# Ledger of designs, part 125: peptides against a protein of PDB entry 4XPM

Target 1, 160 residues: chain A of PDB entry 4XPM
Amino acid sequence: VMLHSKNVKGFLENTLKPYDLHSVDFKTSSLQSSMIITATNGGILSYATSNNDVPKNSINEINSVNNLKMMSLLIKDKWSEDENDTEEQHSNSCYPVEIDSFKTKIYTYEMEDLHTCVAQIPNSDLLLLFIAEGSFPYGLLVIKIERAMRELTDLFGYKL
Target 2, 67 residues: chain B of PDB entry 4XPM
Amino acid sequence: DIKGTIAFDTHGNVIESTGVGSQRIEDIGDLSKVTLDAEGFAQVQGDSLLVHLYKRNDITLAVYTSA

## One batch from the design tools (peptide; made by RFdiffusion4, then SolubleMPNN)

Design b2_p20_8_s2 (from b2_p20_8, 10 letters changed)
Fold by OpenDDE base, seed 1:
Structure b2_p20_8_s2 (fold): chain B 160 residues (1-160), chain C 67 residues (1-67), chain A 20 residues (1-20)
Amino acid sequence: as target 1 above (160 residues)
Amino acid sequence: as target 2 above (67 residues)
Amino acid sequence: SLDQFIAEGLEAIAARLAKQ
């Protein structure tokens, strides 16, 4: 399976959109970031951010990317630990799901004042990672990432 | 507009409350008696607020809205 | 989890309202 960066980038950008429950006049903020990272090293394969007002190659951009790299690594490490911890897999921060007969788990993590959600793309070496403001309900993040993964079937089983 | 929420179990124990729901815990007594439809939904008019009920797996969510 | 339930409930209620 070939990973097409442009297609993935566009996909991730689309995931940034707010979760809108207009019928009850409730709408989340946009995701701060959406990423596909490696489960092995936490390396970023693709990412999207809501703040696109940073000039390319600027120090601010570099810092922003570096921040994402750090967060991705930290979350990857936490995820790895949890994957090897049966107790953590049964906590309220772990949501087992099945997509097209493939099982995976969604984890939610508080990162300072941010709400994050990560899930292994089924049978792959890839993780999908959402980063949102603290006001973004974890439950909605979980639903959001599950639905997003359902659109990434081409990446199921992807090995590095 | 959501004005508040209450989540409660089959014993009427509050497991979460927000907004006006936090001030209307006593409503659980009445809400627990409401007959839900086959999908676990109901609507109850209470004073100026409409209460939307959703129950699944022995947990009931009450959402208070202005309409 | 509770958070998941709340989210699902909100969605479900929203969906029901949309049908009305």
Scores: peptide ipSAE 0.438, ipTM 0.701, DockQ to the pose 0.205; fails the geometry check
Fold by OpenDDE base, seed 5:
Structure b2_p20_8_s2 (fold): chain B 160 residues (1-160), chain C 67 residues (1-67), chain A 20 residues (1-20)
Amino acid sequence: as target 1 above (160 residues)
Amino acid sequence: as target 2 above (67 residues)
Amino acid sequence: SLDQFIAEGLEAIAARLAKQ
């Protein structure tokens, strides 16, 4: 299996869309960022951001990318620690899920004023990471990332 | 058009509340007596708001809407 | 968790209303 940057990028861009409960006139904000990172080093393989109005090669763009790199590394570290801690796996911030007989866990993390959610793509060395505003309910974030992972079956079992 | 929510347990204890739900904790007494359908749903018309009920795993969620 | 329950409840209620 090979990662195709354009296909993955387009997928991540689609995940940025708000969670819409239109029947009750409720809609979240768009995700700030969506990323696929390595579980080993937290390196970003692909990413999408809702703020695409930043000029290319600008100082603001560089700072934005650097922030994503920093956050991905921090979240990877937290995830790694929790995966090695049975107590954390039983906390209210850990959601075990099963997708087509493949088991994985979804973790939620508060990052300053942001709500984040991360999950290992089943049997892979990859993590899917969502970053949202603090107004985005964690429960909806969890549902969102679970549904997204169901569309990434081609990456199941992907090893670096 | 959600105006607020209340989540409460089988003892009537408030677990969480938001919006107008935070000002209507006294409604739990009546809401706890409402008969739910087989899927755990019910609707109750209040004074000016409609209350939507959902119960699962001994926790009830009440959602207040204008319609 | 509570957050998960709230989310599921909102979705369930929304789906119910959409069917009516």
Scores: peptide ipSAE 0.437, ipTM 0.657, DockQ to the pose 0.224; fails the geometry check
Fold by OpenDDE base, seed 2:
Structure b2_p20_8_s2 (fold): chain B 160 residues (1-160), chain C 67 residues (1-67), chain A 20 residues (1-20)
Amino acid sequence: as target 1 above (160 residues)
Amino acid sequence: as target 2 above (67 residues)
Amino acid sequence: SLDQFIAEGLEAIAARLAKQ
């Protein structure tokens, strides 16, 4: 199934769901946000947030969107820096992965009290970004984003 | 239902603990003596909690669950 | 990493329990 722009948001919304280890009756909280952003400028191409109770066109919505924009930019900057830093690529916050013979790296970042995870969609100018509460284990967050990326093959190689 | 976890090394040193695991560091002594299967797993029945063990590369994860 | 190990361990334990 091809991922169209309209389907991307739905996909991201699905990623918000908790990581569920049902066999041990354990699940995380929902992601706060899930985004696809540009690797170049950190611009948000698509996003989903778990807090949908904010009235549209409200100040709270504006603030929320602005916050996401800020975070996306900050994380993009950190990612860019790390991509150009060999030491950072060998840190415990960097997880090299291979998806269908395409290599990418997953980075985890502590943003205030939030746990974030970002990865470049293979061979693309796009980043997938998860923002979760601090209670979300980084390891599970990494697994989650890796599995999510496997569903975004249509975006592999996407260039702006 | 996971109630807590303990990660410890071969020397019994706590690497990390969460939940009830933080209150049961003393269990490491006994847990370290548990014989694991070929895949590095074991279960130990405790009081009201079941402890699931997973060991790989000299690190042991103990997961406390209600069942 | 520790985080990775913990995650893998949880998954592994979960998988084992799922088989039981």
Scores: peptide ipSAE 0.521, ipTM 0.793, DockQ to the pose 0.203; fails the geometry check
Fold by OpenDDE base, seed 4:
Structure b2_p20_8_s2 (fold): chain B 160 residues (1-160), chain C 67 residues (1-67), chain A 20 residues (1-20)
Amino acid sequence: as target 1 above (160 residues)
Amino acid sequence: as target 2 above (67 residues)
Amino acid sequence: SLDQFIAEGLEAIAARLAKQ
């Protein structure tokens, strides 16, 4: 199994799109960020962000990336704790799902004013992480990440 | 897939409707009689659609889905 | 507001469906 950076980057860019319930005239905001990170250390393997107007090689870009790294690590830590906590796995913030006979769990976390959602790519050392504004409903965020994971079958079972 | 919605009050008055819900206003009579669980949820099979009910603060939201 | 209620309702229903 090989992680193709270009393909993954493009995929993550597409996940940024709003959740559009056009039939009921309801549309969310775009995701702030979408990432694939390591479950072991929370390192970012690939990411996409909706804010692309930051000049490259600027101090603002560095700060933005650093913030993303911090968020990644914090969420990974929370995820790791919950994976070892039976009670948390039965909370309303944990959604067990099965994708093509592969089981995983989706967790939602409130991070400051942001709504986040993270899930282990089935049987892998990777996590998929969505970061959205507080206006993004958690329920829709969960559905969004589940559907996104269905497109990452090539990463199922990926080990570092 | 969501096919439509109906929002109605305790008097059965339509507050909002979208999609197929706009064509199923008559369902309110039956939907209003459905017993909801402790969290305010219920599911009702209707014709070819499944109706998901959520009630909070005297307003009921009915969401029509294909499954 | 109605919009807020609809959003909350959709969220709640979506969350329920996600666990089923």
Scores: peptide ipSAE 0.449, ipTM 0.552, DockQ to the pose 0.157

Design b2_p20_8_s3 (from b2_p20_8, 11 letters changed)
Fold by OpenDDE base, seed 2:
Structure b2_p20_8_s3 (fold): chain B 160 residues (1-160), chain C 67 residues (1-67), chain A 20 residues (1-20)
Amino acid sequence: as target 1 above (160 residues)
Amino acid sequence: as target 2 above (67 residues)
Amino acid sequence: SLDEFIKEGLEAIKKKLAEQ
């Protein structure tokens, strides 16, 4: 199945779903947010957030959106720094992965009490970013984002 | 009887944990150092529980049993 | 998949236990 840019929003919404294992009694919470952002400026191109009872257009919603924007920028900055730091690329927070013939890296970052991971969509100016609660294990988060990226082949090589 | 499980990656990060495994995340450090046999198996005695290891494709599954 | 791996591992370990 080919995923086009117009379907990205729906794709991201689907990534929010909990990871539910059936072989063992293990199920995660939903992701707090899932985003595609620019690697250059940290601008949000598309995003999805878990539903909560925050009224629309409320100050709480505005704060939430603003926080998301801030987090995306901060994570982009960290990612940019790490991409220019050989030592950081060899840390346990960096997962080199290969999707098809394309190489990329998945980084895990602790953001306050949240667990996050970010990865450059192969050969693109785009980053995929997952934000989860602290209870979401990093190892699984990495697996989740890797598999999600495999569904974004249409964005491989995307340049701004 | 399985008392719990931990699955972890080569970075030592948890993938999943259940049962007593959820309370033994600190075991990953030692478990990651265990030498596995040619089939990817090992057993480690830990206090009152026996830990069974199975590793394949860079993922290690630890199963805790009383036996 | 991850779930398949865990299932595989569980069965493999159970098999090992049975052999002991």
Scores: peptide ipSAE 0.703, ipTM 0.944, DockQ to the pose 0.819
Fold by OpenDDE base, seed 3:
Structure b2_p20_8_s3 (fold): chain B 160 residues (1-160), chain C 67 residues (1-67), chain A 20 residues (1-20)
Amino acid sequence: as target 1 above (160 residues)
Amino acid sequence: as target 2 above (67 residues)
Amino acid sequence: SLDEFIKEGLEAIKKKLAEQ
């Protein structure tokens, strides 16, 4: 089943939902943003945000999108640097993972007060990017993005 | 009689925290170095709290109780 | 699952506490 644009948007919106544990009284905030971006230029192909109070097609929405573009580019740049740095790939901020025999890496990045996590969709020119508040623990963010990645098999090997 | 919890991964990153555990994230550095028994358990005395450790599948759970 | 792990860990630790 091909993952089309509208399906991708809906998928990303679902990733925004907080992580709720029932064994203990622990529940995260919603993700601030969830995006699929290009590994080449950091361009946003699809995105979802938790702030739904901004009027559509408004100046505020444009500014919000521009902010996402900036964040996307910054994270892409750092990701690119780390992919060319063996030492960074062996730091505690890098989680090598394997999904269906495809290898990829999950990186955690502190961006101002935000906790971010990015991973290359296996063998593709695409990155999955989560942006969360500082209260969202990195260990859980990694688990969240890894599990989300497993649902994007249709994008494995996608080349621009 | 649980005062709080912390779960963390092998990178020392928090997975979850509750109660007093949320205020003791800095303990992970020391807790990660604790030698566990054959069953994956350990007990560490803190300042005024007792920390019970359980590790399985690269995830460590720390439970804080009264000493 | 993660929640299941936490639950199992809590029960295991509670059992250890009961033994003391």
Scores: peptide ipSAE 0.703, ipTM 0.944, DockQ to the pose 0.804
Fold by OpenDDE base, seed 4:
Structure b2_p20_8_s3 (fold): chain B 160 residues (1-160), chain C 67 residues (1-67), chain A 20 residues (1-20)
Amino acid sequence: as target 1 above (160 residues)
Amino acid sequence: as target 2 above (67 residues)
Amino acid sequence: SLDEFIKEGLEAIKKKLAEQ
């Protein structure tokens, strides 16, 4: 099954939803943004943001997109560095995971006041990237992105 | 009565926190070193609160109660 | 799930407390 662009967009939009536990009184904020970017250049292939209160084609929208582009590039660069750094791969900011026998890593990165996590979609040239507020705990962010990635099997092995 | 909770992973990162647990994130360092029994339980006395630990599948739940 | 784990843990701990 092919994941069309609108399907991917819808998927990313769905990931924005807050995590709401019912066993305890705990609910997160929505993710600030969710993106699929290229591992090569950090280019954004698809994205979703919680703040949709921006008129289309406005200067504010352009600035918002530019900010996402900057963040994606920075995170991609850090990810690339860590993929070539054994110490970073063994830090508490790196989670080796296996999905259906495919190995990948989830990295957590603090960007100013934001909590982010990024993971290479298994065997692909793509990264899944979550950006959340600082109140979003890293451990939960990791769980969230891992489970989300399990729904992107159609993108496993995707090469640019 | 439960005063709060913290759930954390093997990396020491928070998964969730509630109540007094939200103000005790720094406890994770010590709690992660606690030896659990065969059933995955432990209790740690901390100031006026008692911390109950339950670990399973690489997730630790800490529940804070009155001593 | 995570919620189920937390629920399980809470119940388990409550049970332990009741035994004390």
Scores: peptide ipSAE 0.702, ipTM 0.944, DockQ to the pose 0.804
Fold by OpenDDE base, seed 5:
Structure b2_p20_8_s3 (fold): chain B 160 residues (1-160), chain C 67 residues (1-67), chain A 20 residues (1-20)
Amino acid sequence: as target 1 above (160 residues)
Amino acid sequence: as target 2 above (67 residues)
Amino acid sequence: SLDEFIKEGLEAIKKKLAEQ
């Protein structure tokens, strides 16, 4: 089964929704961005952003897209370094997880007051990346991305 | 009478916080070291607040009360 | 779910308080 680009885009858009707890008075903001990027070059295969009120082809849109590309590349580079660093893999910023017998890791990174987390889609050349405001707790961000990863089984084992 | 809550994971990262808990994130360091009973409960006396702990499935919930 | 856990924990703690 192949995931079409529009299907992936729709999936990522759904991940933007805020996390709303009802047992306590707690609700997050929407994610700023949700992306699938290549682990090799940090290229964006698909992405979704909140507040799409910026006119298309405007200077502001170009700047926002360029900023997204920059952040994805920086996070990919940091991820790549950490994957080759045993000490970093044992830090509190690394969450080893297992999904359907596949092992992967979730990393949390601070990016200019933004809270981000990234994880390699199991046995694939792809990374899932969430970018949120600084008010979004890291522990919840990790839970959110893990649950999202569990719904991307069609991408498990995807090789470029 | 609950004054606030903090939920955190085994890495010490916040999952949620409400009320006074949002201003007590620094407590996680000490709360994570508390020995829980066989049922996953503990109580810790703070400055002016009592902290009630419940841990299950690698998530700890801290509830702040006045008594 | 996470919300269910929070609810469970709150009720469990309230129960413990009632027993004191």
Scores: peptide ipSAE 0.703, ipTM 0.944, DockQ to the pose 0.836

Design b2_p20_8_s4 (from b2_p20_8, 11 letters changed)
Fold by OpenDDE base, seed 5:
Formats: structure tokens, C-alpha cells, sequence
Structure b2_p20_8_s4 (fold): chain B 160 residues (1-160), chain C 67 residues (1-67), chain A 20 residues (1-20)
């Protein structure tokens, strides 16, 4: 099954869903945002947000989109710096992972009161980015993004 | 009777927390250093509660019960 | 899955407690 642009948007929307455990009384909030951005400039190629109560073409929507653009750029910059810093790659904020023999890294970043994590789609010029509330545990956020990235094999090796 | 839980990864980051575990996230530092038996179990007296540990596949579950 | 792991851990711990 090919992952088309329409499928990517739907995929990102699905990642917003809360993580609900049944073995214990634990359920997260929905992700605030989920995005695929360029590793080069932090440009947003596709995104989904849980803030669907904002009318289209409203000032509030414009402000929220602008905020996403700013956050994506900031996170891209941090990611780029860390990718060129051996020490940062060995910190607790970096999770080296391997998916089908492809190596990548998951980084966690605190953005004001938000919890974020970002990972380069293996061998690609693309980053997958999750933004959640501060109540969303980082360990769970990492698990979530790793499992999501495993579903994006069609984007592996994608070059701009 | 279970009073709460904490699950955490090898980086010390929380995966989930419930009950009294949500108020004892700071315990992860010490719990991560506990030596487990061959089956991945341990018990640790933490304050007034007993902490039961189970680790497998780089994830540790801590269960808090009455001491 | 994560939920399965937690369930497994809870059951395993309860089993150990019963054996003591």
C-alpha cells in the first residue's frame, strides 16, 4: 500500500488519539499536534492538530498555524544542532532506534510547557514531530512516535 | 492492595503513572539502580510503602503496595 | 504491546506475592 499525501494527512490525524491503557487506570490527552516537516528548513509538509474547534480562515486558526511554523522551525534547529553534537546524541533526550535495519534517532524537547519529540524518517530529508501537553510522559511519547514511524516506510529514503 | 504504579524506560523517563506512583516520580532514580533477580523482579521498601519491581525488554514496572 | 506488558507485570507480581 502506497502512502500518498492524502494518506499522510489521515495518518497524522490518527496519531493524535489519546493513549488509553486498560490494565491500569491511565489515559493521556490527545496530542496537540502531529507534523511532517523538512529537515533542511523546518517547513511543514503535512500537519494535524487537535484544536479543531477553531473555525477555518479565522484569526485564531492563522495564529495557531503560525505558532506551529515557529515551533517546527525551532525544533528543527535544535535537532540539527544535536545531530552535529556527539554529546547530545548520548544524552537521555536521545533515543537511537533501528527500524528494519534503518537507523535513526528520537529526540525529546521541552518547549515551554509542552512536551515534544522529533525523529528523522530513516534516510530521508523529513522529520516526524509530535507535540503534546506537559502531562504527556516523555517515555510514552517516545514509544508512540517510534511505533508511528514504523508505519511510514514509504517515506524512508525520501529526498527533497 | 495496589496503591499505585509507575512504568519507566532505561532513560528514566516516565511511561505511565497511577495512584501514589504519580506523586513518587522522583523514586525512579533510585529504583533504576536496584538489582533485579534472574526473572527481573525485586522488592524495595520505599517510605511507608513496599515497591515491587518487574523489568522486561528495557521497561520497568513499579507497583506500590502497603508495607 | 505496552498494555500487555503492564498486565503481565501485575500478574507476575501478584503471583510472587501469593507464593510468599
Amino acid sequence: as target 1 above (160 residues)
Amino acid sequence: as target 2 above (67 residues)
Amino acid sequence: SLDEFIKEGLEAIEKRLAEE
Scores: peptide ipSAE 0.723, ipTM 0.946, DockQ to the pose 0.831
Fold by OpenDDE base, seed 3:
Structure b2_p20_8_s4 (fold): chain B 160 residues (1-160), chain C 67 residues (1-67), chain A 20 residues (1-20)
Amino acid sequence: as target 1 above (160 residues)
Amino acid sequence: as target 2 above (67 residues)
Amino acid sequence: SLDEFIKEGLEAIEKRLAEE
């Protein structure tokens, strides 16, 4: 099944759901936002946000989208720098991962008080980006984004 | 008589924390250096609490109990 | 799964506690 724009949006919305463990009394907050952006320009191809209380087409919505655009660009820039820096790729903020024989990297970045995680969709020009509150632990965020990427096989190798 | 838990990965990043574990995130640095036995277990005394460690598949679980 | 791991770890630790 191919991922269409609406399907991607729905997928991203599902990633917003909190992580709930049952073995211990632990449950995260929802992700603040989940995005697929271009690795080249940081442009947002699709996004979902947990703040659904903002009226559509309102000034507040425009501002929130602009904020996402800013964050995506900043993270893309940081990602690009790290992809060209061998030392950064061996830091604790970088997780090499292999999915279906495809190699990629997961990076964790602190943006102000937010916890973010970004990864290149294998062999593609696309990045998957999670933005969470500071209370969302990085280790779990990495696990979450890795599992999400495993569901995006249709986008593997996608070139702009 | 579990007082809390911490789970963390090989990078020292938290996966989950509960109870007193949520207030002991700084312990990860030391806990990550503890030598485990052949079955992946260890015990470490910390303040008034005893920390029980269990590691498998690059994830470490720390359980805090009364000493 | 992660939850399964934590559960197994808790059980293993509790077992050791009972033996002490």
Scores: peptide ipSAE 0.721, ipTM 0.945, DockQ to the pose 0.790
Fold by OpenDDE base, seed 4:
Formats: structure tokens, sequence, C-alpha cells
Structure b2_p20_8_s4 (fold): chain B 160 residues (1-160), chain C 67 residues (1-67), chain A 20 residues (1-20)
């Protein structure tokens, strides 16, 4: 089954949901944003945001999209640098992972007061990007994005 | 009586925290260096609280109780 | 799962506490 645009959008929207544990009284906030971007230019292919209270086609919506574009570009640039930096790849902000025999890396980046993580969809030109509030623990964010990527097998190997 | 918890990964990053654990994130540095027994357990006395450690599958759970 | 791990750990620790 091929992931269509609507399916991808819906998938990203689902990733926004808070992580709610039941063994302990712990529940996160919703992700602020979830995106699939290009590894080449940081262009947004699909995105979801928890802030849906903005009227469509309003100036505020445009500003929100522009902010996402800015963040995606910044994170892509940092990711690109780290992919070419051995020291950064061995830092505690880099998580090498393997999904179905495909190797990829999850990076955590603090963007101002936000907690972000990004990972290359295995063997693809695409990055999955989560943006959360500063209260969202990095360790959990990593777990979340890894598990999310496991559901994007249709995008494995996707080249632009 | 559990006063709080911290779960953290091998990178020292928090996975979850509750109760007093949320106020003791700085403990992770020391807790990560604690030698665990064959079953993955350890106890560390810290301040007025006792920290119980359980590690499995690269995740460490720290449970804070009264000493 | 993570929740299952935490539950497992809590139960294990509580068991040891009861034995002390």
Amino acid sequence: as target 1 above (160 residues)
Amino acid sequence: as target 2 above (67 residues)
Amino acid sequence: SLDEFIKEGLEAIEKRLAEE
C-alpha cells in the first residue's frame, strides 16, 4: 500500500498525540509539530501542527508555515553538518538505530526552548522531524520518533 | 512508598520523570555509573531518599523511596 | 513496551522492598 499525501498527513497528525503512560502518572504535551522534509533542501513535504486554531489562509497561518519552514531548514542544515562530523555522530545527541536491517541515526537538537529530533527515513532523501516543547524529555522523543519511523516503511528508499 | 521515578536511557537522557524524580534529573549522571547486580538491580542512598535502580534493555528505572 | 518495562521495574522493586 502506497502512502498517499492524505495518509501521510494523517500519520503525522497522529504522531502529535501526547505520550501517556499508565504505569506511572506521566503524560507529555502534544508535539508542537511533526514534519517530513527533504534532506537536500529542508523543504517541507508534509506537516502537522497541534495549533489548529488559526483560520485558513489567514496571515497567522502564513506566519506559522514560514516559521516551520525556517525551523526545518535550520534543523536540516545542522543534520547535514553532523552527518559529516564524526565527533557529532558520537555525541549523546546522536542515536544510531537499525530498522529492518536499515541503519539510520536520530539526532536531538535544542532549538531555543524547544526540543526537537530528526531522523533520516532509512535509505531515503527524507527526514522525519518532531518538534516538542522543552518539557518533552529527549529520551522519550527519541523512542517516539524511532517507533514512528517503523510505520513509514513505504517511504524507505524514497529518492527525490 | 514511592516518592518519584526517573527513567533514562544509555545517553543519560530522560525518558520519564515523576514526583521527586522530576526535581532530581541531575542525579542521572551518578546513577548511570552505579554497578548493578546480575539481576539488574542496585540501591543508592542519596540525601534523605533511597534510590532503587532497575535496568533492562538499555533503559534504567530509578525509583525514589524513603530511606 | 515502555509502559510494560516501567510496570515490570516497579513490581520488581516493590517485591524487593517487601522482602527487606
Scores: peptide ipSAE 0.722, ipTM 0.946, DockQ to the pose 0.784
Fold by OpenDDE base, seed 2:
Structure b2_p20_8_s4 (fold): chain B 160 residues (1-160), chain C 67 residues (1-67), chain A 20 residues (1-20)
Amino acid sequence: as target 1 above (160 residues)
Amino acid sequence: as target 2 above (67 residues)
Amino acid sequence: SLDEFIKEGLEAIEKRLAEE
């Protein structure tokens, strides 16, 4: 089964939902945004945002979208740099993970007051990117994105 | 009586925190160095609180109690 | 899951406390 654009969009929208634990009284905020971007240029292939209270075609919406574009590009650039830096790959901001025998890395990046997490979809030219508020703990963000990637097996090995 | 919790990963990053644990994030540095027993448990006495540790599958849960 | 782990840990710790 191939993931269509609408399915990807829906998937990303679902990732926005807060992480709510029941064993303890802990609940996060919603993710600010969730995106699939190209590893090559940082172009946004699909995205979801929790800020849906912005009128369509408004200046605020344009600014929001432009901000996402900028952030995706910046994160892609940093990711690319880190992928070519052995030292950065061994920092506490890098989580090597294995999904179904495919190896990838999850990076956490502080972007202004936001907590971000990015990971290359295994063997693909695509990155999954989560953007959250500063209150969202990085450890949980990593867990969240790892588990999300496990649901994107259709994109494993995707090349542009 | 549990006063709070902290869960953290092997990188020392917080996964969750509740109660007094939310105010004790700085404890992770020391807690991560604690030697666990064969079952993955440890106890650390700190000020008026006792910290109970449980680690499995690269996740450590710290539970703060008054005793 | 994470929630299951935390629950497991809480129960395990409580069990240890009861044995002391």
Scores: peptide ipSAE 0.723, ipTM 0.946, DockQ to the pose 0.826

